# Designs tried in a protein design run: peptides against a protein of PDB entry 3T6J. Part 206

Target 1, 375 residues: chain A of PDB entry 3T6J
Amino acid sequence: PIVESYIGFIESYRDPFGSRGEFEGFVAVVNKAMSAKFERLVASAEQLLKELPWPPTFEKDKFLTPDFTSLDVLTFAGSGIPAGINIPNYDDLRQTEGFKNVSLGNVLAVAYATQREKLTFLEEDDKDLYILWKGPSFDVQVGLHELLGHGSGKLFVQDEKGAFNFDQETVINPETGEQIQSWYRSGETWDSKFSTIASSYEECRAESVGLYLCLHPQVLEIFGFEGADAEDVIYVNWLNMVRAGLLALEFYTPEAFNWRQAHMQARFVILRVLLEAGEGLVTITPTTGSDGRPDARVRLDRSKIRSVGKPALERFLRRLQVLKSTGDVAGGRALYEGYATVTDAPPECFLTLRDTVLLRKESRKLIVQPNTRLE
Target 2, 372 residues: chain A of PDB entry 3T6J as posed
Amino acid sequence: PIVESYIGFIESYRDPFGSRGEFEGFVAVVNKAMSAKFERLVASAEQLLKELPWPPTFEKDKFLTPDFTSLDVLTFAGSGIPAGINIPNYDDLRQTEGFKNVSLGNVLAVAYREKLTFLEEDDKDLYILWKGPSFDVQVGLHALLGHGSGKLFVQDEKGAFNFDQETVINPETGEQIQSWYRSGETWDSKFSTIASSYEECRAESVGLYLCLHPQVLEIFGFEGADAEDVIYVNWLNMVRAGLLALEFYTPEAFNWRQAHMQARFVILRVLLEAGEGLVTITPTTGSDGRPDARVRLDRSKIRSVGKPALERFLRRLQVLKSTGDVAGGRALYEGYATVTDAPPECFLTLRDTVLLRKESRKLIVQPNTRLE

## One batch from the design tools (peptide; made by RFdiffusion4, then SolubleMPNN)

Design b2_p21_4_s1 (from b2_p21_4, 13 letters changed)
Fold by OpenDDE base, seed 2:
Structure b2_p21_4_s1 (fold): chain B 375 residues (1-375), chain A 21 residues (1-21)
Amino acid sequence: as target 1 above (375 residues)
Amino acid sequence: PVITDEVASVVPLSDAPSVRG
């Protein structure tokens, strides 16, 4: 088998300042069948990047073909096992040298092993579809998230010599209609500039890319889904995201007005965006469980994903990218923290919903690392 | 060159189903 590994101080999610990496290491085996799908995705990446809702001037000048593999993890050392990885974490290296994408396939498989009777916050009619397609939809989401999420977008930079990596005279900010007025200066990075929101913001962008591009038939075709199956995968992917946004409340600390998990914060933000879109796209309904205690149901109107959801996400995603590209920290923070704010304001009453989420919280899943044998 | 750090995407296992005990 083809074996891949990595080790070192890689991810900085546990650092409040996003600077110090946590020590991680894994050993994994390549899943050839799933990797083939990701290879096809890579082959289409340059074209799919054009489908993203920003001008080519806000996209990387040159597409560097990355590596993308699906891995079955044999061993993992760290505080948490990711489902997907995009490395290196340094944008300069990503832009100049390229990057590698990894899907940890068997980690995803474990995440999907929920018993129907324990599946929270979904309508009964959605549970079977959710169980059936959660895995496949997440494969799609991870692939898009890593490759076309983290792998997309351009930062406008003025180098130490005063040269710009964009034409100041011709590049127009699609949000303002004006020339570019802000950029990264020499020595400024995404993390240094956006600081406390950088990680979650970027995850939100990547997740949004996944939702947005999963609507493209070519994407689903690459993963082997057509017709009704493709539509079900799309539906479950979006449903999973809005459900995740509700579940995310577990990771919010009201007393500190702080989020403890960057991805969950991102998912909550996306939920807020889709709720704001209105028109019955997403509905969260407080209910009473069979035990007589608070419960909730999330409903996503399938018929409104393209008509309501996509445009809302498009606008939001474009704003995320534009603010990121231009290094507009003030605008970016205002936008992101606005959606990330958790209050008990009606109609959602998120703090009350948080109590429900905590009440219905499932025990933490443990991943039992597999063995391997020679055949 | 301005290093724009793209955050390594880690999808946490928070979406994993409960372990069958």
Scores: peptide ipSAE 0.019, ipTM 0.487, DockQ to the pose 0.042; fails the geometry check
Fold by OpenDDE base, seed 5:
Structure b2_p21_4_s1 (fold): chain B 375 residues (1-375), chain A 21 residues (1-21)
Amino acid sequence: as target 1 above (375 residues)
Amino acid sequence: PVITDEVASVVPLSDAPSVRG
């Protein structure tokens, strides 16, 4: 078997300021079959990057072909095991040296084991589709999230010599219609500038890229889906995201007005964006469960994903990228924290919904180190 | 990286969600 590993101070999610890495390591075996799908995605990456909703001036100057591998984890040392990874976590290095993507396939497989009777917050008519396509949709989302999410976008930089990596006279901010007013100076990084929101903000951008690009037929074709199957994968991917946004409330601490999990905060933000789009795209309805206790249902109108959802996500995603590229911390924080606020205001009453989410919380799962054998 | 809701739910007790009431 082909063995891969990585070890070091890598992820900064546990740092309140999003900068200091936690020591982490894994040993894994390459899954050749799944890696082949991601390699096809890599082959189309340069073209797909052009589909993202920002000008080429806000994208990498040169496309650097990344590696993408699916891995089955044998051992993992750290506070939390991810389903996918993009490294290094330095945007300057990603832009100049490239990056590597991995999908932790057997970690994803654990997420597929949800039983129908335990599946919360979905309409009955959606449960079977969700169960059927959750796995495949995760593969699509992870691939897009890592490769074209974390792997996209340019930071505007002025180096130590005073030189800019962009033309100050010709590059236009698509949101303002004006020249670029801010950038990263020497020694400034994404994490150092955006600090407490950096991790969650970047995850939100990456997740949004996944939702946005999964609508592209070429993406679904790469993963082997066509026709009605492709549409179902898209639907389930979006449905999973809006459901995750509701589930995310578990990781909000009202007393401290803070989030304890960067990805879940990101998913809540996306839910808020799609709710704001209106027009019946997403509906969250409080209900009463069969046990007589509070419950809820999330409904996504699949017929409005492209007409309502895509434009809303496009605008939001572009704003995220523009603010990131320009190092506009004030604007970025205002935008992101605005969508990340959790109140009990109608119509959603998110704090009340949080109580429902906690009430319906599933028992804790354990991920244990696997055994290996020859077959 | 991507962390699923199932994985994210595996948190230390110190990071466990608080319940109202």
Scores: peptide ipSAE 0.097, ipTM 0.586, DockQ to the pose 0.046
Fold by OpenDDE base, seed 1:
Structure b2_p21_4_s1 (fold): chain B 375 residues (1-375), chain A 21 residues (1-21)
Amino acid sequence: as target 1 above (375 residues)
Amino acid sequence: PVITDEVASVVPLSDAPSVRG
């Protein structure tokens, strides 16, 4: 077997300021079959980057071919086990030196072991599709999230000598129609500038890239989906995201007005964006469970994903990227924290929904180190 | 990094997982 490993101070999610990395390490075995799909995704990455909703001037000047491998984890040491990884976490290095992506396939497999009777917050009509396609759709999402999410975008920088990595006279901010008014100065990084929102904001951008690009037929073809299957994968991917946005409320602490998990915060933000799009795209309906206690249902109108959902994500994702590229912390914080705010305001009543989410919460799964044997 | 809701649930609620995919 092909063995992969990494170790070091890698992820900064436990740092409130998003700066200090937690010591982490893993040992894993390559899954060749799934890795082949990710390799095909890598082969299409340069073209797919052009499909993202920002001008080329906001994308990397030079495409750097990354590695992408699917891994079955044997051992993972850290505070949490991710489903995918993109390293390094330094944007400058990603832009100039390259990056590596991995999908932790067996972690995903554990996540997909959902019993129908325990599946919360979905309509009965969606449960079977969800169970069937959750795994495959998440493979797509992870691939896009890592490779084209974290692996996309340019930071505008003025170096220590005063030189810019963009033409100040010709580059136009697509949101304002004006010249670029802000950038990163020498020594400034994404994390240093955006600080408390940096991790979640970036995860939100990456998740949004996944949802946005999963609509592209080429992406689905790479993963082996065509026709009705491709449409079901898209539907379930989006459905999973909006459901995750509801589930995310578990990780919000009302008393402290803070989020305890960056990805879940990101997913809640996406839910808010899609709810704001309106037109019946997403509906959350409080219900009463068979036990007589509060419950809820999330509905996603499949027919409105492209007509309503995609444009909403396009605009939102463009804004995320433009604010990131220009180092506009004030604008970025205003945008992101606005969507990340949890209140009990109607019609959603998210704090009330949070109580429902907590009530319906299942016991946490235990991930146990696997054994591997040669057959 | 990507963390699923199921994976996130494995992480202690007091601890934010180190994930940036």
Scores: peptide ipSAE 0.089, ipTM 0.611, DockQ to the pose 0.130; fails the geometry check
Fold by OpenDDE base, seed 3:
Structure b2_p21_4_s1 (fold): chain B 375 residues (1-375), chain A 21 residues (1-21)
Amino acid sequence: as target 1 above (375 residues)
Amino acid sequence: PVITDEVASVVPLSDAPSVRG
């Protein structure tokens, strides 16, 4: 078997300033069969990058073919086990040296074991479809999130010698129509500039890339889905995201006005974006459960994903990237914190919904290390 | 074996328990 591992101070999610890494490590075995799907995605990555909603000037200058491997985790030491990983975390290294992607396949598989009767916040008509396609849709989302999410975009940089990695005279900011007015100076990084919002902002960008690109027929084909199956995978992927945005409220602390989980904050932001799009795309309806206590239902109109959802996400995703590329912290913070704000304002009444989410919270799942053997 | 450096994207499963430290 092929064994992969890493160890060190890698992720900074627990640092409110996004700087200090948490010590973690894993040992995993390569799943060759699943890795083959991701290899096909890698083979199409250069072309798919062109489908992202920003000018080529905001994308990496040269495509560097990354590794992408599906791993079955044997042991993971850390505060949480991810579903996917993109390394290194340094944007400059990603641009110049490349990166590696992994999907933790057996971690994803654990998520598939949701019992229908315990599945919260979905319409009854969606539950069976959700259960059927949650796994496959998540494979798609993780692959896109890692490879084309974290693996996309360019930071505009002025190096220590004063040289720019972009043409100041010709590159235009697509949001303003003006020349580039801000960039990263030598020694400045994504995390150092965006600080408290850096991790969640980047996760939001990556998740948005996943939702946006999963609409591309080539992506679904790579993963082996065609026709009605492809449409169902798309639907469930988007449905899962909007549901996750609601579930995210568990990780918001109203008293401190802060989020405790970067990815969940990101998912809430995406939910807000899609709700803002309106036109009946996403509906959250407070209900009463069979126990007589508050409940809720999330509805996604699949017929409006492309017509309403995609354009809204396109605009939002472009803004995220442009602000990231230009190092516009003020603009980025204003945008992101705006969508990340949780109030009880109608019609959503998110603080009230949070109470419902907490009420319906499932018991904490524990991930237990598996064993393996040679057959 | 490939030793990976800094991992940028950790996607926790929405239903996976976040180990809150």
Scores: peptide ipSAE 0.025, ipTM 0.547, DockQ to the pose 0.072; fails the geometry check

Design b2_p21_4_s2 (from b2_p21_4, 11 letters changed)
Fold by OpenDDE base, seed 3:
Parts: structure tokens; C-alpha cells; sequence
Structure b2_p21_4_s2 (fold): chain B 375 residues (1-375), chain A 21 residues (1-21)
């Protein structure tokens, strides 16, 4: 078998300022079959990057072909195990040196442990479809999230010599219609500038890329889905995201006005964006469970994903990228914290929904190290 | 990195991490 490993101070999620890395390491075995799908995605990455909703001037100047491998994790030392990884975590290095992606395939399988009767917040008619396509949709989402999410976009930089990596005279900010007025100076990084929102903001951008690009026919073809199956994978991917946005409320602490998980905060933000789009795209309905206690249902109108959802996500995703590229911390914070704010305002009443989410919360899961052998 | 809802539940920032066995 092919063995992959890494070790070091890698992820900064545990740092409230997003700067200090937690020491982690893993040992994993390559899944050759799944890796082949991701290699096909890599082969299309340069073209798919052009489908992202920002001007080419806000994308990397040169495409650098990354590695992408599906891994079955044997051991992972750290506070948490991701489903996917994109490294290095330095945007400047991603732009100039390239990056590596991995999908932790057997970590994704943890999602399969949810039994139908325990699946919360979905309509009964969606449960079987959700169970059937959750796994495949995760493969799509993780691949896009890592490769084209974290692997996309350009930071505008002025180096230590005063040189810019963009043409100040010709590059236009698509949101303002003006020339670029802010950038990263020497010594400034994404994390150093955006600080407390950096990790979650970047995850939100990457998740949004996944939802946006999964609508592209070529993406589904790469993963082997056609016709009705492709549409079901899209639907379940979006459905999973809006459901996750509701589940995310578990990770909000009202008393401290803070989020305890960057990805879940990101998913809540996406839910808010899609709710704001209106037109019946997403509906969260408080209900009463079979136990007589509060429950809820999330509904996603699949017929409105392209007509309502995609345009809303496009505008939001573009704005995320533009603010990131220009180092506009004030604008970025205003946008992101606005969508990340949890109140009890109608019609959603998110604080009330949080009580429902907590009531329906499953027991904390444990990750058990697998065993393997060579035959 | 991507964390699923299930994985995210074991990686809270303000709580002790879940035990890995």
C-alpha cells in the first residue's frame, strides 16, 4: 500500500486569532479507486476555476497542478479529524508554490452511521434520498471544497520592495467599480488581518465554492453521476448544507456571542444567505415530534436551486472573494459577522430553533482508530 | 479542511476534544 503521513503545527482552528497552529499528525493509506476520481477533478481544475464568480484578475495568475489523494486514515493525532485537507494553509504559498489536497475517505463514512429513524430535521420524503446520496455528495463537496475552494482566489499583495502582484491601473473591484484600494502588505497574511473570522470565513468561501460548482455538469460527470442521479446528488448536497446550517446552532454559545466550530459557523452563514434569497428556496418549519416535544423540518425546493439559490450564492461568494483578495477586513467582518449573528428575530427565531437543535442533539461521537493488514 | 457535521461534533473549539481510540 501507499502510505501518506504528515506532522507539525498545521491547523489554527484552536487559536481564536487563527494564527497559532495546533500540533497534529496522521498516518493513512491511499485509496487508489477514489483517488482516481479526484485526479480527474484535478485535470479539470484549471477550467473549473474560470467558472468561479470573480474576474480572472482575482484568481491565481498561474495554475499549479496540485496533488489530490483519497486516504483511509489509520491514526490521527490532534483535537479533530477533518474529512478533507488542503495544505499549506498559507495563501501566498498556495499561489506561488502550489498545494496538496487529501480526502479522508473513511472519516466521511462516519456520516453513514446515522440511521433513518435518527435522522433529524428532514422531511420524510427526503430521508431515503438523503441516506442514499449523502456519501456520494460528500465526495463531490469535499473535492470541490479543497481543490477549488481553498485552492482558488488571489491575494493582492505589495511586497517588501513595494511591487504589486496586480496592475493597479487596470484591475477593477467588481463590487465597487473602482480601482483596488486595499491589499496585503509585506508581513500581512489572511489570518493576521482577518483574525477572529479568518478560519470560518475561509471555510464559508470553500463550502460556497462546493455548492456553486457542484451545479456544473462536468463536475458530476467526473464523479460518475449522470441524469437523474446527478440531479439527486446536487439536491442532497444542497440539502445537507442547509440542514447543517440548522445543526450549526449547537455550536453557538449565546452567552458569549461566539461560535465554537468554524465550519459549522460557515454553514450557518450559508443557510442565512439562502434563506435571504427567499422565493421558497429554503424553509425551516418548527414542528412537534412524535415525543410531543419541539422539532423542526428543513425544506429545500430543488426546482429553485439554479434559479434562486445559485444567483444568491454567486453574489455572496463573489463578495467573499473580493473582500478577501483586497484585504478589506472592515468590509469582510461586516459581511460575515452580519450573517453569523444569531438572534431570535422572526421569522426564523434562530435562538428558539437552537433550543430545538439541542433537544434533538445526538450523543457525542467517538472516533475509533481502525486496524488494517496486508494480505 | 472539511469537517462534516458528525466530525464537527467531535471538534469543538471551546470544549475538550473527543477521545480518539
Amino acid sequence: as target 1 above (375 residues)
Amino acid sequence: PVLTEEVASVVPLDDAPAVRA
Scores: peptide ipSAE 0.107, ipTM 0.654, DockQ to the pose 0.060; fails the geometry check
Fold by OpenDDE base, seed 1:
Structure b2_p21_4_s2 (fold): chain B 375 residues (1-375), chain A 21 residues (1-21)
Amino acid sequence: as target 1 above (375 residues)
Amino acid sequence: PVLTEEVASVVPLDDAPAVRA
């Protein structure tokens, strides 16, 4: 078997300021079959980057071909096991030297092992589809999230000598229609500048890229989905995201007005964006469970994903990128924290829904180190 | 990186990556 590993101070999620990495390491075996799909995705990456909803001037000047591998993790040392990884976490290095992506396939497989009777917050009609396609849809999402999410976008920089990596006279901010008014100074990084929102904001951008690009036929084809299957994968991917946005409330602490998990915060933000789009795209309905206690149902209108969801996500994703590129912390914080705010305001009443989420919370799953054998 | 809701739930709440506020 082909063995891969990494070790070091890698992820900064444990740092409230997003600057200090937590010590992490893994040993994994390459899954060749799944890696082949990601290789095809890499082969299309340069083209797919052009499908992202920002001008080429906001994308990296030179495409650097990354590696992408699906891994079955044998051991993972850290506070949490990711489903996917994009490294390094330094945007400057990603843009100048390149990056590597991995999908931890067996971690995903464990996550997908949901029993129908325990699946919360979905309509009965969606449960079977969700169970069937959650895994495959998440493979798509992880691939897009890592490769084209974290692997996309340009930071506008003025170097120590005063030179810009963009043409100040010709580059136009697509949101304002004006010339670029802000950028990163020498020594400023994404994490240092956006600080407390940087990790979750970036995860939100990456997740949004996944949802947005999973609508592209070429992406589904790369993963081997066509026709009705492709549409079901898209539907379940979006459904999973809006459901995750509801589940995310578990990780919000009302008393401290803070989030405890960056990805879940990101998913809540996306839920808010899609709810704001309106037109019946997403509906969260409080219900009463069979036990007589509060429950809820999330419904996503499949027919409105492209007509309502995509445009809303496009606009949001473009805003995320533009604010990131220009280092506009004030604008970025206003946008992101606005969507990340949890109140009990109608019609959603998210704090009330949080109580429901907590009530319906499943027991914590334990991931145990696997063993592998030659047959 | 990506964390599923299930994977996120595996992370101890006290040890959960600090959500950047």
Scores: peptide ipSAE 0.104, ipTM 0.640, DockQ to the pose 0.078; fails the geometry check
Fold by OpenDDE base, seed 2:
Structure b2_p21_4_s2 (fold): chain B 375 residues (1-375), chain A 21 residues (1-21)
Amino acid sequence: as target 1 above (375 residues)
Amino acid sequence: PVLTEEVASVVPLDDAPAVRA
């Protein structure tokens, strides 16, 4: 078997300032069959990067072919086991030296083990479809999230010698129509500048890339989905995201006005973006459960994903990237914290919905590490 | 990296030590 491992101070999600890495490590075995899909995705990555909603000047100057494998985790040490990984966690290194991606396949499989009768916040008509396609759709999402999310975009930098990695005279900010007015100076990093929002902001960008690019037929084809199956995978991927945005409220602490989990905050932000798009794309309806207690239903209009959802996400995703590239912390914070704000304002009444989410919270799932044998 | 909802519950910021090294 092919064995993959990593160890060290890698992820900074537990640092409020996004700087200090948590010590973690894993040992895993390559799943060759699943890795083949990700290899095909890598082969198409350079072309798919061009589909992202920013000018080439905001993308990497040269594409560096990364590794991407599906792994079955044998042992994981850390506070939490991810479904996918993109390393290194330094944007400068990603754009100049390259990166590696992995999907933790057996972690994903565990996440899919939801009983129909316990599946919350979905309409009955969506439950079977959701259960069927949650796994496959999440494989697509993870692949896009890691490879084309975390693996995309350029930071504008002025180096220690005063040289720019972009042409100041010709590069135009697509949001302002002006020349680039801000950048990263020598020694400044994504995390150092964006600090408290850096992790969640980047996860939001990566998740948005996944939703945006999963609409591309080539992506679905790479994963073996065509026709009605491809459309169902798209629908369930988007449905899962909006549902996740609601579930995210569990990780908000109203008394402290803060979020306790970066990915869940990101998913809530995306939900807010899609709700703002309006036109009946996303609807969250408070209901009463069979037990007489509060419940809720999330509805996503499949027919409006491309017509309403995609344009809204495109605009938002472009803003995220432009603000990131230019190191515009003030603009980035204003945008992101605006969508991340949780109030009880109508019509959504998110604080009230949070109570519902907490009431309907399922028991925490535990991942039990497997054993392995050689035959 | 991507964390599922179930896995995300394992990595809360609230459990992070307040002490800076």
Scores: peptide ipSAE 0.094, ipTM 0.642, DockQ to the pose 0.055; fails the geometry check
Fold by OpenDDE base, seed 5:
Structure b2_p21_4_s2 (fold): chain B 375 residues (1-375), chain A 21 residues (1-21)
Amino acid sequence: as target 1 above (375 residues)
Amino acid sequence: PVLTEEVASVVPLDDAPAVRA
C-alpha cells in the first residue's frame, strides 16, 4: 500500500485567537479508487475556479495544480479527526507554492452510520433520500470544500519592500465599486488579522464554495451523477448543510456568547444566510415529537435552491472573499459575527431551538484506531 | 479541513465534547 503521513503543529482551531497550531499527526493508506474521483476534480479545478463569484483579480494569479488524495486513516493523534484536510494553512504558501488536499475516507464512513429512526430534524419524506445520498453528497462537499474552498482566493499583499501583488490603479472592489483601500502588510497573516473569527470564517467560506459549486453539472458528472441523481445529490447536500446549521446550536455557549466549534459556527452562519434569503427556501418549524417532548423540522424547498439560494449564497460568498482579500477585519467581523449571533428573537427563536437540539442529543460516538489484515 | 457533525464534538474549544442525534 501507499502510505502517507503528516506530523506537526498544524491546526489552530483550539487557539482562541486562531493562530497557534495544535500538535497533530496521522498515518494513512491511499485509497486509489476514491482518489481517482478527486483527481478528476483537480483536472477541472482551473475552470471551476472561474465560476466562483469574484473577479479574477481576487483569485490566484496563477493556477497551481494541487494534489488530492483519499486516505484511510490507520492512526491519528490529536484532539479530533477531520474528514478532509487542506495544507499548508498559510495563505502565502498556498498562493505561491501550492497545497495538498486530503479526504479521510474511512472517517467519512463513520458519519454514515445514522439510522433512520435516529435521524432528527428532517421531514419524513426527506429521510430516505437523505440516508441514500448523505455519503455521496458529502464526498462532493468535501472535495469542493478543500480544493476550491480553501484552495481559492487571493490575499492582497504589500511586501516588505513596499511592492503590491495587485494593481492599485485598476483593481476594483466589486462590493464598493472603488479601488482597493486595504491589504495585508508584511508580517500580517489571515490568522493574525482576523484572529478569533479566522478559523470559522474560512470554514464558512469553504463550505459556501461547496454549496455554490455543487450546482454545476460538471462537478456532479465528475462524481458520477447525472439527471435526477445529480439533482438529488445537490438537494441532500444543501439539506445537510441547513440541518447542520440547526445542529450547530449545540456548540454555542449562551452564557459566554461564544462558539466552541469553528465548523459548526460556520454552518450556522450559512443557515442564517439562507433563512435571510426568504421566499420559503428554508423553514424551521418547532414540533412535538412522538415522545411528547419538543422537536423541530427543517425543510428546504428544492425548487428554490437555484432561484433563491444560489443568489443569496453568491452575494454572501463574494462578500466573504472580498473582505478576506482586502484584510478588512472590521467589515469581516461585522458581517460574520452578525450572522453568527444567537438570540431568541422571533421568528426562529434560536435559543429555544438550542434547547430542542440539546434535548435530542445522543450519546457520543467514539472513533478508535483500526487494525489491518490481509484479505 | 472538514469535520462532520459526528466528529465535530471531539474538537471543542472548551474541551466539552458532545454529540448530536
Scores: peptide ipSAE 0.092, ipTM 0.626, DockQ to the pose 0.059

